# Peptides against a protein of PDB entry 4BOS: the designs that were tried, part 4

Target 1, 163 residues: chain A of PDB entry 4BOS
Amino acid sequence: PVLTRTVVPADNSCLFTSVYYVVEGGVLNPACAPEMRRLIAQIVASDPDFYSEAILGKTNQEYCDWIKRDDTWGGAIEISILSKFYQCEICVVDTQTVRIDRFGEDAGYTKRVLLIYDGIHYDPLQRNFPDPDTPPLTIFSSNDDIVLVQALELADEARRRRQ
Target 2, 163 residues: chain A of PDB entry 4BOS as posed
Amino acid sequence: PVLTRTVVPADNSALFTSVYYVVEGGVLNPACAPEMRRLIAQIVASDPDFYSEAILGKTNQEYCDWIKRDDTWGGAIEISILSKFYQCEICVVDTQTVRIDRFGEDAGYTKRVLLIYDGIHYDPLQRNFPDPDTPPLTIFSSNDDIVLVQALELADEARRRRQ

## One batch from the design tools (peptide; made by RFdiffusion4, then SolubleMPNN)

Design b1_p21_7_s2 (from b1_p21_7 with S7R L9A Q11D N14A S21L)
Fold by OpenDDE base, seed 2:
Structure b1_p21_7_s2 (fold): chain B 163 residues (1-163), chain A 21 residues (1-21)
Amino acid sequence: as target 1 above (163 residues)
Amino acid sequence: AAAAAARAARDAAAAARNAAL
């Protein structure tokens, strides 16, 4: 089994496309972003006491309007919200630092998904199996530490190729 | 469901705001 990267469009919505891909078991849907943006906005709007200017960097309403634009980027706060929504760890391996940021790691989730990030783009990761009839795996056990090692190896390879 | 997710996301969101990503 090999951990591989599926390149998604660089259309400002790569985070949403990548998350959707992994949590839906390997479904590439570049048109998923508008609804995912709306989902984030709905969650943020539901708790203005917590999602304040201190957290968002702008007012709750301004953030909701901003994230629903088709040209704005999702980041760490969106990942954290999606982790809780989908009840899974979201592990992001950074090719610039060869480090993994784990969202939801203390929540007791039994499942994890993986993204690869280069500072300006997100892509989903999947495990491909030797048997061509076995579909790729995007949802891993939270006990599967081998996949994290493989993600770091993949990120290091990507880093070396870029340099 | 959205309200429940918002409540559950508070701790993670606080940590995420300070994250490098």
Scores: peptide ipSAE 0.060, ipTM 0.728, DockQ to the pose 0.032
Fold by OpenDDE base, seed 1:
Structure b1_p21_7_s2 (fold): chain B 163 residues (1-163), chain A 21 residues (1-21)
Amino acid sequence: as target 1 above (163 residues)
Amino acid sequence: AAAAAARAARDAAAAARNAAL
């Protein structure tokens, strides 16, 4: 079993494409972003007391309009929201720092998914199996710390290739 | 439900707002 990266399009929606890929069990769908953007906007709109200008950097309504644009980028806020929506821990391994940022780690989820991030682009991670008839795994146990080690190794190798 | 997800996401979103991701 080897943890590998699936390169998704380097478009403005790579975060959404990557999250969709892992939570749907390895489905690459670059067209998923519009609906995911709308989902986030719906969630943000539903809690204007929390999602204030102080949190969003713009009004609730302005954020909702902004995130639904096809050329705006998701980040940590969106990852946090998606973690809660999909009821899973989202682990992002950063190739610049070789660190894992964990979203939803204190929520008691039984599942985790993994992304790799280079400061600009997000890609999904998957575990490949020797048996070609066994599909790659994208949803892991939240107790599977081996996958986190493998993610760090993958990120470290990526960093070394850049240096 | 979207509203429930929003409330559940509050603490994590606040903590992550200024994260470098």
Scores: peptide ipSAE 0.060, ipTM 0.728, DockQ to the pose 0.033
Fold by OpenDDE base, seed 4:
Structure b1_p21_7_s2 (fold): chain B 163 residues (1-163), chain A 21 residues (1-21)
Amino acid sequence: as target 1 above (163 residues)
Amino acid sequence: AAAAAARAARDAAAAARNAAL
């Protein structure tokens, strides 16, 4: 089995598309972004005490209006929210540092999904099997340390290609 | 469900836009 990347559009919504891909078992749907943006806004609006200006960098209402725009980018705040919403660990392998940033690592989730990040773009990762009739796997056990090693190897190769 | 998810996200870290950390 080999860990591979599926390139999603660089349309300002790559984070949402990538998360949707992995949590839905490998469904590529670039049209998912508006609904996911609304989901984030709904969650943020529901807890203004935590999602304060100190956390958001803007007022709660301003953030909600901002994240629902088609041209704004999600980041660590959105990943953290989505990890808790989907009840899974979201592991982001960074090709610039060859490190894995784990969201939800201390929540006790039994499942993890993986993204690859290059500083400006997110793509989903999947495990491909030798049998061409076996669909790729996007949801892994949180005990699967091999997939993390494979993600680091993939990121290291990506870094070497860009240097 | 959204409110429960928001409360579960109280241990979230804030970071720059499109940043992983």
Scores: peptide ipSAE 0.057, ipTM 0.731, DockQ to the pose 0.036
Fold by OpenDDE base, seed 3:
Structure b1_p21_7_s2 (fold): chain B 163 residues (1-163), chain A 21 residues (1-21)
Amino acid sequence: as target 1 above (163 residues)
Amino acid sequence: AAAAAARAARDAAAAARNAAL
């Protein structure tokens, strides 16, 4: 078994496309982004006391309008919300630093999914199997630390290619 | 459902915002 990267479009919605891909078991659907942006906005709008200007950097309403634009980028707060929504740990391996940021790691989830990030783009990761009839795996056990090592290896290789 | 998700995500969201990607 080998961990591989599936390249998704660089259309400013790569985070949402990548998350959708891994949580849906390997379904590439770039058209999912508007609905996922609306989901984030709905969750943020539902708790204006917490999602204040201090947290968002803009008013709750301004943020909701902003995140629903098709050209704005999601980040850490969006990943954390999606982690909770999908009830899984989201692990992001950074190819620039060869480090993993784990979202939802303290929530007690039994599942984890993996993204690879290069500073300006997110892609999903999947495990491919030798048997061609066995579909790739995108949802791992939260106890599977081997997949994290494999993700770091992919990131290190990507970093070396850019040197 | 959305309101429950928002409330349940508070601590994780706050921590993530501080460590912002």
Scores: peptide ipSAE 0.055, ipTM 0.720, DockQ to the pose 0.032

Design b1_p21_7_s3 (from b1_p21_7, 6 letters changed)
Fold by OpenDDE base, seed 5:
Structure b1_p21_7_s3 (fold): chain B 163 residues (1-163), chain A 21 residues (1-21)
Amino acid sequence: as target 1 above (163 residues)
Amino acid sequence: DAAAAARAARAAAAAARNAAL
């Protein structure tokens, strides 16, 4: 079994496309972003006291309008919300630092999914099997720490290729 | 419980905002 990266379009919606891919078991749908953006905006709009200008870098209303554009990037806030929405850990391996940021780690979820991040772009990760009749796996047990090691190895190799 | 889900999402978001990512 080998952990591999599926390259999604380098559009400004790569986070949403990547999350959708892993939580849906390997479905590439670049058209998923508008509704995911709307979901984020709805949640942010529901609590303007928490999602303040200090958190968002702009007013709550301005942020909601901004995130619904097709050319704006999602980040940690969006990942955290999506982790709760899909009831899974979202583990992001960073190729610049060779570390994993775990979102939803303390929520007690039984499932985890993995993304790889290079500072500007997100891609989904999947485990491939030697048996061609066994489809790639994108949803792992939250107890599967081997997949985290494999993700770190993948990120470290990507870093070494750039050196 | 939508309210509980929203509170959990807010807590996670706050923690994530303080992270390096």
Scores: peptide ipSAE 0.025, ipTM 0.654, DockQ to the pose 0.030
Fold by OpenDDE base, seed 4:
Structure b1_p21_7_s3 (fold): chain B 163 residues (1-163), chain A 21 residues (1-21)
Amino acid sequence: as target 1 above (163 residues)
Amino acid sequence: DAAAAARAARAAAAAARNAAL
């Protein structure tokens, strides 16, 4: 089995598309972004005490309006929210540092999904099987350490290609 | 419980803000 990357559009919504891909078992749907943005805004609006200007970098209302725009980027705040919403660990392997940032690692989730990040763009990761009729796996056990090693190897290769 | 989910989201969001992402 080999861990591979599926390239999603660089349309400012790559985080949402990538998360949707992995949590839905490998469904590529770039049209998912508007509803996911609305979901984030709804969650943020529901807790203005926590999602303060100190956390958001802007007022709660300004953030909600901002994240719902088609041309704004999701990041760590959105990943954290989506990890909790989908009840899974979201592991992001960074090709610049060859490190994995884990969101939801202390929540006790039994499942993890993986993204690859290059500093500006997110793509989903999947495990391919030798049997071409076996669909790729995007949802892993949170105890699967092999997939994390494979993600680091993939990121290291990506880094070497860019240097 | 939406309030519990929101509170759990708080700790992760704070940690995420400090992450390299």
Scores: peptide ipSAE 0.026, ipTM 0.660, DockQ to the pose 0.032; fails the geometry check
Fold by OpenDDE base, seed 2:
Structure b1_p21_7_s3 (fold): chain B 163 residues (1-163), chain A 21 residues (1-21)
Amino acid sequence: as target 1 above (163 residues)
Amino acid sequence: DAAAAARAARAAAAAARNAAL
């Protein structure tokens, strides 16, 4: 089994496309972003006491309007919200630093998904199997530490190729 | 439980936002 990267469009919505891909078991849907943006805005709007200017960098309402635009980028706060919504760890391996940022790691989730990030773009990761009849895996056990090692190896390879 | 997980997720969101700044 090999961990591989699926390149998604660089259309300002790569985070949403990548998250959707992994949580839905390998479904590439670049058109998922508008609904995911609305989902984020709905969650943020539902808890203005927590999602304050201190957290968002703008008012709750301004953030909701901003994230629903088709040209704004998702980031760490959106990943955290999506981790909570989908009840899974979202592990992001950074090709610039060869480090993994784990979102939702203390929430007691039994499942994890993986993204690869290069500082401007997100892509989903999947495990491919030798048997062509076995579909790729995108949802892993939170006890599967081997997949994290494989993600680091993939990120290091990506870093070396970029240099 | 779900409530504890939700609180942990909110804490993670705050930490993640701070790290992104």
Scores: peptide ipSAE 0.028, ipTM 0.646, DockQ to the pose 0.030
Fold by OpenDDE base, seed 1:
Structure b1_p21_7_s3 (fold): chain B 163 residues (1-163), chain A 21 residues (1-21)
Amino acid sequence: as target 1 above (163 residues)
Amino acid sequence: DAAAAARAARAAAAAARNAAL
């Protein structure tokens, strides 16, 4: 079993495409972004007390309008929201720092998914199996620390290739 | 723990938008 990267389109919606891929078990759908943007906007709009201007950097309404644009990028706020929505830990391995940022790690979720991030672009990670008839795994146990080690190794190799 | 999850979400949201994670 090897952890591998699936390259998604380098459009403004790579975070959404990547999250969709991993939470749906390996479904690549670049057209998922508009609905995911609307989902995030709906969640933000539903709780203006939590999603305040202090958190969003703009008013609740302004954020909702902004995130629904097709050319705005998702980041940490959106990952946090999606972690809560999908009830899973979202682990992002950064190829620049070779570190993993874990979203939802204290929520008690039993499952985790993994993304790889290079400072600009997000891609999903999956575990491939030797048996070609066994589909790749994208949803892991939150106790699976091996996958985190493999993600760090993958990021370190990516960094070495750039240096 | 919902409170821990909320705190974690707030901490994550405090990071600069579109900044490196």
Scores: peptide ipSAE 0.024, ipTM 0.661, DockQ to the pose 0.038

## One batch from the design tools (peptide; made by RFdiffusion4, then SolubleMPNN)

Design b1_p23_2_s4
Fold by OpenDDE base, seed 5:
Structure b1_p23_2_s4 (fold): chain B 163 residues (1-163), chain A 23 residues (1-23)
Amino acid sequence: as target 1 above (163 residues)
Amino acid sequence: SAAAAAARAARVAALEAARAAAD
């Protein structure tokens, strides 16, 4: 089994496309972003005391209007929210630092999904199997540390290619 | 309750830390 990346469009919504891909079992839908942005805004708007200006960097209402734009980027706060929403650990391997940021790691989720991040773009990761009739896997056990090692190897290779 | 407030505070702190780490 080999961990590979599926390149999604660099259209400012790559985070949403990537998350959708992995949590839906490998479905590429670049048109998913508007609804996912709406979902994020709805969750944030529902709890202005929790999602405060200190976390958002702007007022709750300003953030909700901002994230619903088609040209604004998602980041750590959106990943955290999506981790909670989909009840899974979201692991982001960074190709610049060769580190994995784990979102939801202390929540006790049984599932994990993986993204690869280069500082400006997110892509989803999947495990491909030798049997071509076996579909790629995007949802892993939260106990599967092999996939984390493979993600680090993938990131390290990407880093070396850029140097 | 105090327990619920503590849990919320811990979660907020985790979100803030995650955001700071990614910036």
Scores: peptide ipSAE 0.025, ipTM 0.561, DockQ to the pose 0.024
Fold by OpenDDE base, seed 4:
Structure b1_p23_2_s4 (fold): chain B 163 residues (1-163), chain A 23 residues (1-23)
Amino acid sequence: as target 1 above (163 residues)
Amino acid sequence: SAAAAAARAARVAALEAARAAAD
């Protein structure tokens, strides 16, 4: 089995497309972003005491308006929210540093998904199997640390290709 | 309640830590 990258469009919504891809088992839907942006805004608006200006970097209302725009980029805040919403660990491997940032690692989730990030763009990761009749896997056990090693190897190879 | 406040504070700290780690 090999961990591979699926390139999604660079349309300002790559994070949402990538998360949707992995949590839905490998479904590429570039049109998913508006709904996911609205979902995040709804969650943020529902708890202004937790999602404060200190956390968001702007007022609760300003953030909600901002994240619903079609040209704003998602980041760590959005990943954290989506991790909680989908009840899974979201692991992001960075090709610039060859390190993994884990979101939701202390929440006790039984599953994890993986993204690859180059400092600007997000793509989803999937495990491909030698048997062509076995579909790729995007949702892994939270106990599967081998996939994290494979993600680091993939990121390291990507970094070397840029050098 | 005090318990709810403590839980919220813990959540905030976790979110801030995650953000800092990703930046």
Scores: peptide ipSAE 0.023, ipTM 0.555, DockQ to the pose 0.024
Fold by OpenDDE base, seed 1:
Structure b1_p23_2_s4 (fold): chain B 163 residues (1-163), chain A 23 residues (1-23)
Amino acid sequence: as target 1 above (163 residues)
Amino acid sequence: SAAAAAARAARVAALEAARAAAD
């Protein structure tokens, strides 16, 4: 079994597409972004005390309007929210630094999903099996340290070939 | 504080409810 990258469209919504892909078990749906943006906005709007201007970098209302635009990029805040919503650890391996940022690592989730990030674009990661009858795996145990090592190796290779 | 804890708990519960509804 090998960890591989599924390239999703670079359409400003790659984070949402990538998260959707991994949490849904490998379903590619580039049209998922509008609803996910609305979901995030709803969550943020529901808790203005927690999602303060200090956290958001803008007022709660401004953020909600901003994230619902189809041309704005998701980042750490959105990943954190989605981690909580889907009740899973979201691990992002960065090809620029060859480091993994773990979101939700202290929440006690039993599930882990992985994304690869190059500084501007997110793609989902999956484990492929040699048996063609075994579908790729996108949801891993939060105790699966091997997949993290594989992610780092994949990121290092991507860095070397500038991908 | 107790108030902060209650607020966080309410947020988590709301997220869980929303997630369940989306399933």
Scores: peptide ipSAE 0.022, ipTM 0.549, DockQ to the pose 0.018
Fold by OpenDDE base, seed 3:
Structure b1_p23_2_s4 (fold): chain B 163 residues (1-163), chain A 23 residues (1-23)
Amino acid sequence: as target 1 above (163 residues)
Amino acid sequence: SAAAAAARAARVAALEAARAAAD
């Protein structure tokens, strides 16, 4: 089995597209962003005590309006929220630093998904199997550390190619 | 309750740490 990336559109919603891809088992839907943005806004609005200005960098209402725009970019806050919502660890391997940021690692989730990040763009990662009839895997056991090693190798190769 | 407040504070701290680490 080999870990590979699926290149999603390089738009302002690549994070949402990538997360949707991996948590839905490999479904590419570039049109998923508006609903995911609304989902995040709904979650944030539901708990203004937790999602404070200190966390959001702006008022709760301002954040909700901001994230629902079709031209704003998601980051660590959104990944954290999506990790909690989908009840999975989200691992982001950075091609610039060849390091993995793990979101939800202390939550006790049994599942993990992986993204690759180049400083601007997010793509989803998947495991392909030798048998072409076996569909790629995007949801891994949180105990599967081999996939993390493979992700680092993939990121290192991308870094060397400056890709 | 104090327990609930402590739990929320811990979760906020964890989220802030994750954000800072990703920056």
Scores: peptide ipSAE 0.025, ipTM 0.546, DockQ to the pose 0.024

Design b1_p23_8_s2
Fold by OpenDDE base, seed 1:
Structure b1_p23_8_s2 (fold): chain B 163 residues (1-163), chain A 23 residues (1-23)
Amino acid sequence: as target 1 above (163 residues)
Amino acid sequence: SAALAAERARKRAELRAAVRAAR
């Protein structure tokens, strides 16, 4: 089994596309972004006490309007929200630092998904199997530390190639 | 909202099912 990257469009919604890909078991759907943006806005709007200006960097309403734009990038805030929504750990391997940032690591989730990040763009990661009839895996056990090692190796290689 | 709660439940169930199927 080999961990590989699926390159998603380098548009403003690569994070959403990537998350959708991994949590849906390897479904590439760039059109998912508007709905996912609305979902995040709904979640944020539903809990203004938790999603405060201190957390969002702007008022709750301003954030909701902002994230629903088709030209705004998602980041750590959106990842954390999506982690909570999907009830899974979202692990982001950063090619610039060759480290993994884990979202939801303290929530006790039994599942994890992996993204690769280069400082601007997000792509999803998947495990391919030698058997061509076995579809790639995008949802891993939170006890699967091998996939984290593989992600670090993949990120290190990406860094060396500057891609 | 009820709709949001239902969506969350659905997505969680689907995710769990996918993990189990992948075992």
Scores: peptide ipSAE 0.031, ipTM 0.632, DockQ to the pose 0.020; fails the geometry check
Fold by OpenDDE base, seed 4:
Structure b1_p23_8_s2 (fold): chain B 163 residues (1-163), chain A 23 residues (1-23)
Amino acid sequence: as target 1 above (163 residues)
Amino acid sequence: SAALAAERARKRAELRAAVRAAR
């Protein structure tokens, strides 16, 4: 099995497209961003005590309006929210540092998904199998540390290409 | 909205199905 990257459009919504891809089992849908943005805004609006200005960097209402714009980028806050919503770890391997940030790691989730990040763009990761009749895997056990090693190797190779 | 709630429920169900299939 080989871990591979699926390049999604660089259209300001790459995080949402990438998350959608991995949680839907490998479905590329660049049009998913509006509903993903609405989902996040709805969750944030539902709990203003937790999603405070201190966490959001702006008022709850301002954040909800901001995240629903089609030209705003998602980041750590959005990943954390999506991790909680989908009840899975979201592991982001950074090609600049060759490190993995694990969101939801302390929540006791049994599954994880993986993204690759280069500082300005997110892409989803998938495991491909030699058998052509076996579809790629995008959802892994939270105990599968091999996939994390493979993600680090993929990120390291990407970093070397830029140097 | 009810529509958004239904959409979220569907997404959760799809993820759970994918998780089960991935075992």
Scores: peptide ipSAE 0.029, ipTM 0.638, DockQ to the pose 0.021
Fold by OpenDDE base, seed 3:
Parts: sequence; structure tokens; C-alpha cells
Structure b1_p23_8_s2 (fold): chain B 163 residues (1-163), chain A 23 residues (1-23)
Amino acid sequence: as target 1 above (163 residues)
Amino acid sequence: SAALAAERARKRAELRAAVRAAR
């Protein structure tokens, strides 16, 4: 089994496309972004006490309007929200630092998904199998630490290619 | 509701910490 990267469009919505890909089991749908943005906005709007200005960096309403724009980028806040929504750990391996940031690791989720991040762009990761009839896996056990090692290796390789 | 408030406060703190760590 090999962990591989699926390159999604380098648009302002790469995070949403990538998350959608992994949580849906490997479905590439760049058109999902508007719905994903609205989903996040709805979640944020529904709990202004939790999603405060201290967390958002702006008022709740301002954030909701901002995230629904088609030219704004998602980040750690959005990943945290999506982790909670999909009830899974979202692990982001950074190719610049060769480290993994785990979102939702303390929530007790049994599943994890993986993204790769280069400082600007997000892509989804998947495990491919030798058997051509076995579809790639995008949702892993939260106990599967091997996939994290593979993600780090993949990130390190990507970093070396840029050196 | 005090329990809920405390839980939310904890979750907010955890989220803030996670966001800071990821930046």
C-alpha cells in the first residue's frame, strides 16, 4: 500500500475540495466549494458564543460573509470546524516543515483523513492498493500511525524536490 | 447551563490553542 497525493485545482477553494474528497471516499468535486463554505458559515452562525471574535479574528457575521466569498482561503479555523462536523480527525502534513498538524485529535474520533499542505495549497491524500480492483482508501483508523509516517515521508520527498 | 458554559469555554480554549499551534 502506497500513500499518494491527488492534485486538486489550485483555486481559492482547494481546502474545501480536498476535505470533500477525503471524507467522501475519494470523490473529486471542485464544485463542492460553495456548499462547503455555506456549511461552515452556517455552523459558525449557529453558535456565536463558541465561535467568538477571539477565535475568528473578526465578528461572527463578518466571518460568515467572508468565508462565503469565492476568493477567500480556508485555514486552521475551517479545518477545525470541518473536523468537528464530519466527526473525524483531520491530519495536515506540511511539506515546508515536514510535520503533521492534527485537528480533532483530542475529540475521540475513530477515523482520520489526511491532507498535504505546502504553505499555500491543500491536496488530499489516499492509500492505493496493489489490487487494481480495490479502490483507494481516504478514511483511516485514528489508530493507524503507519499512514502518518507515510505522510511524513511523502512530505519530505516533496520538500526535497523543491530544494 | 453552567456545565454547558464550562464545556464550551474549555472547547473554545482548545480550539484557540489548536489554531495557534497550526499557524
Scores: peptide ipSAE 0.029, ipTM 0.607, DockQ to the pose 0.023
Fold by OpenDDE base, seed 2:
Structure b1_p23_8_s2 (fold): chain B 163 residues (1-163), chain A 23 residues (1-23)
Amino acid sequence: as target 1 above (163 residues)
Amino acid sequence: SAALAAERARKRAELRAAVRAAR
């Protein structure tokens, strides 16, 4: 089995498309972004005490209006929220630093998904199997550290290609 | 797993309803 990257459109919603892909078991839906943005906004609006201005960098209402725009980028805040919503770790391997940022690692989730990030763009990762009848896997055990090693190898190769 | 997928689907459905109600 090998870990591979699926390239999603380089639009302003690549994070949402990538997360949707992995949590839905490998469904590429570039039209998912508006719903994902609304999902984030609804969660944030529902708990203004937790999602404070200190966390958001803007007022709760301003953030909700901002994230629902079709031209705003998702980042760590959105990943954290989506991790909580889907009850899984979201592991982001960075090709610039060859490091993995783990979101939800202390929440006790039994599942993890993986994204690859180059400083601008997010793509989803999946495990392909030799048997063509076995579909790619996008949801892993949170105890599967082998997939993290594979992600680091993939990121290192990506970095070498750019250097 | 099927159980995880079902739970996520349920959460999405509930949240969609909430989002629509908040519009």
Scores: peptide ipSAE 0.027, ipTM 0.615, DockQ to the pose 0.026

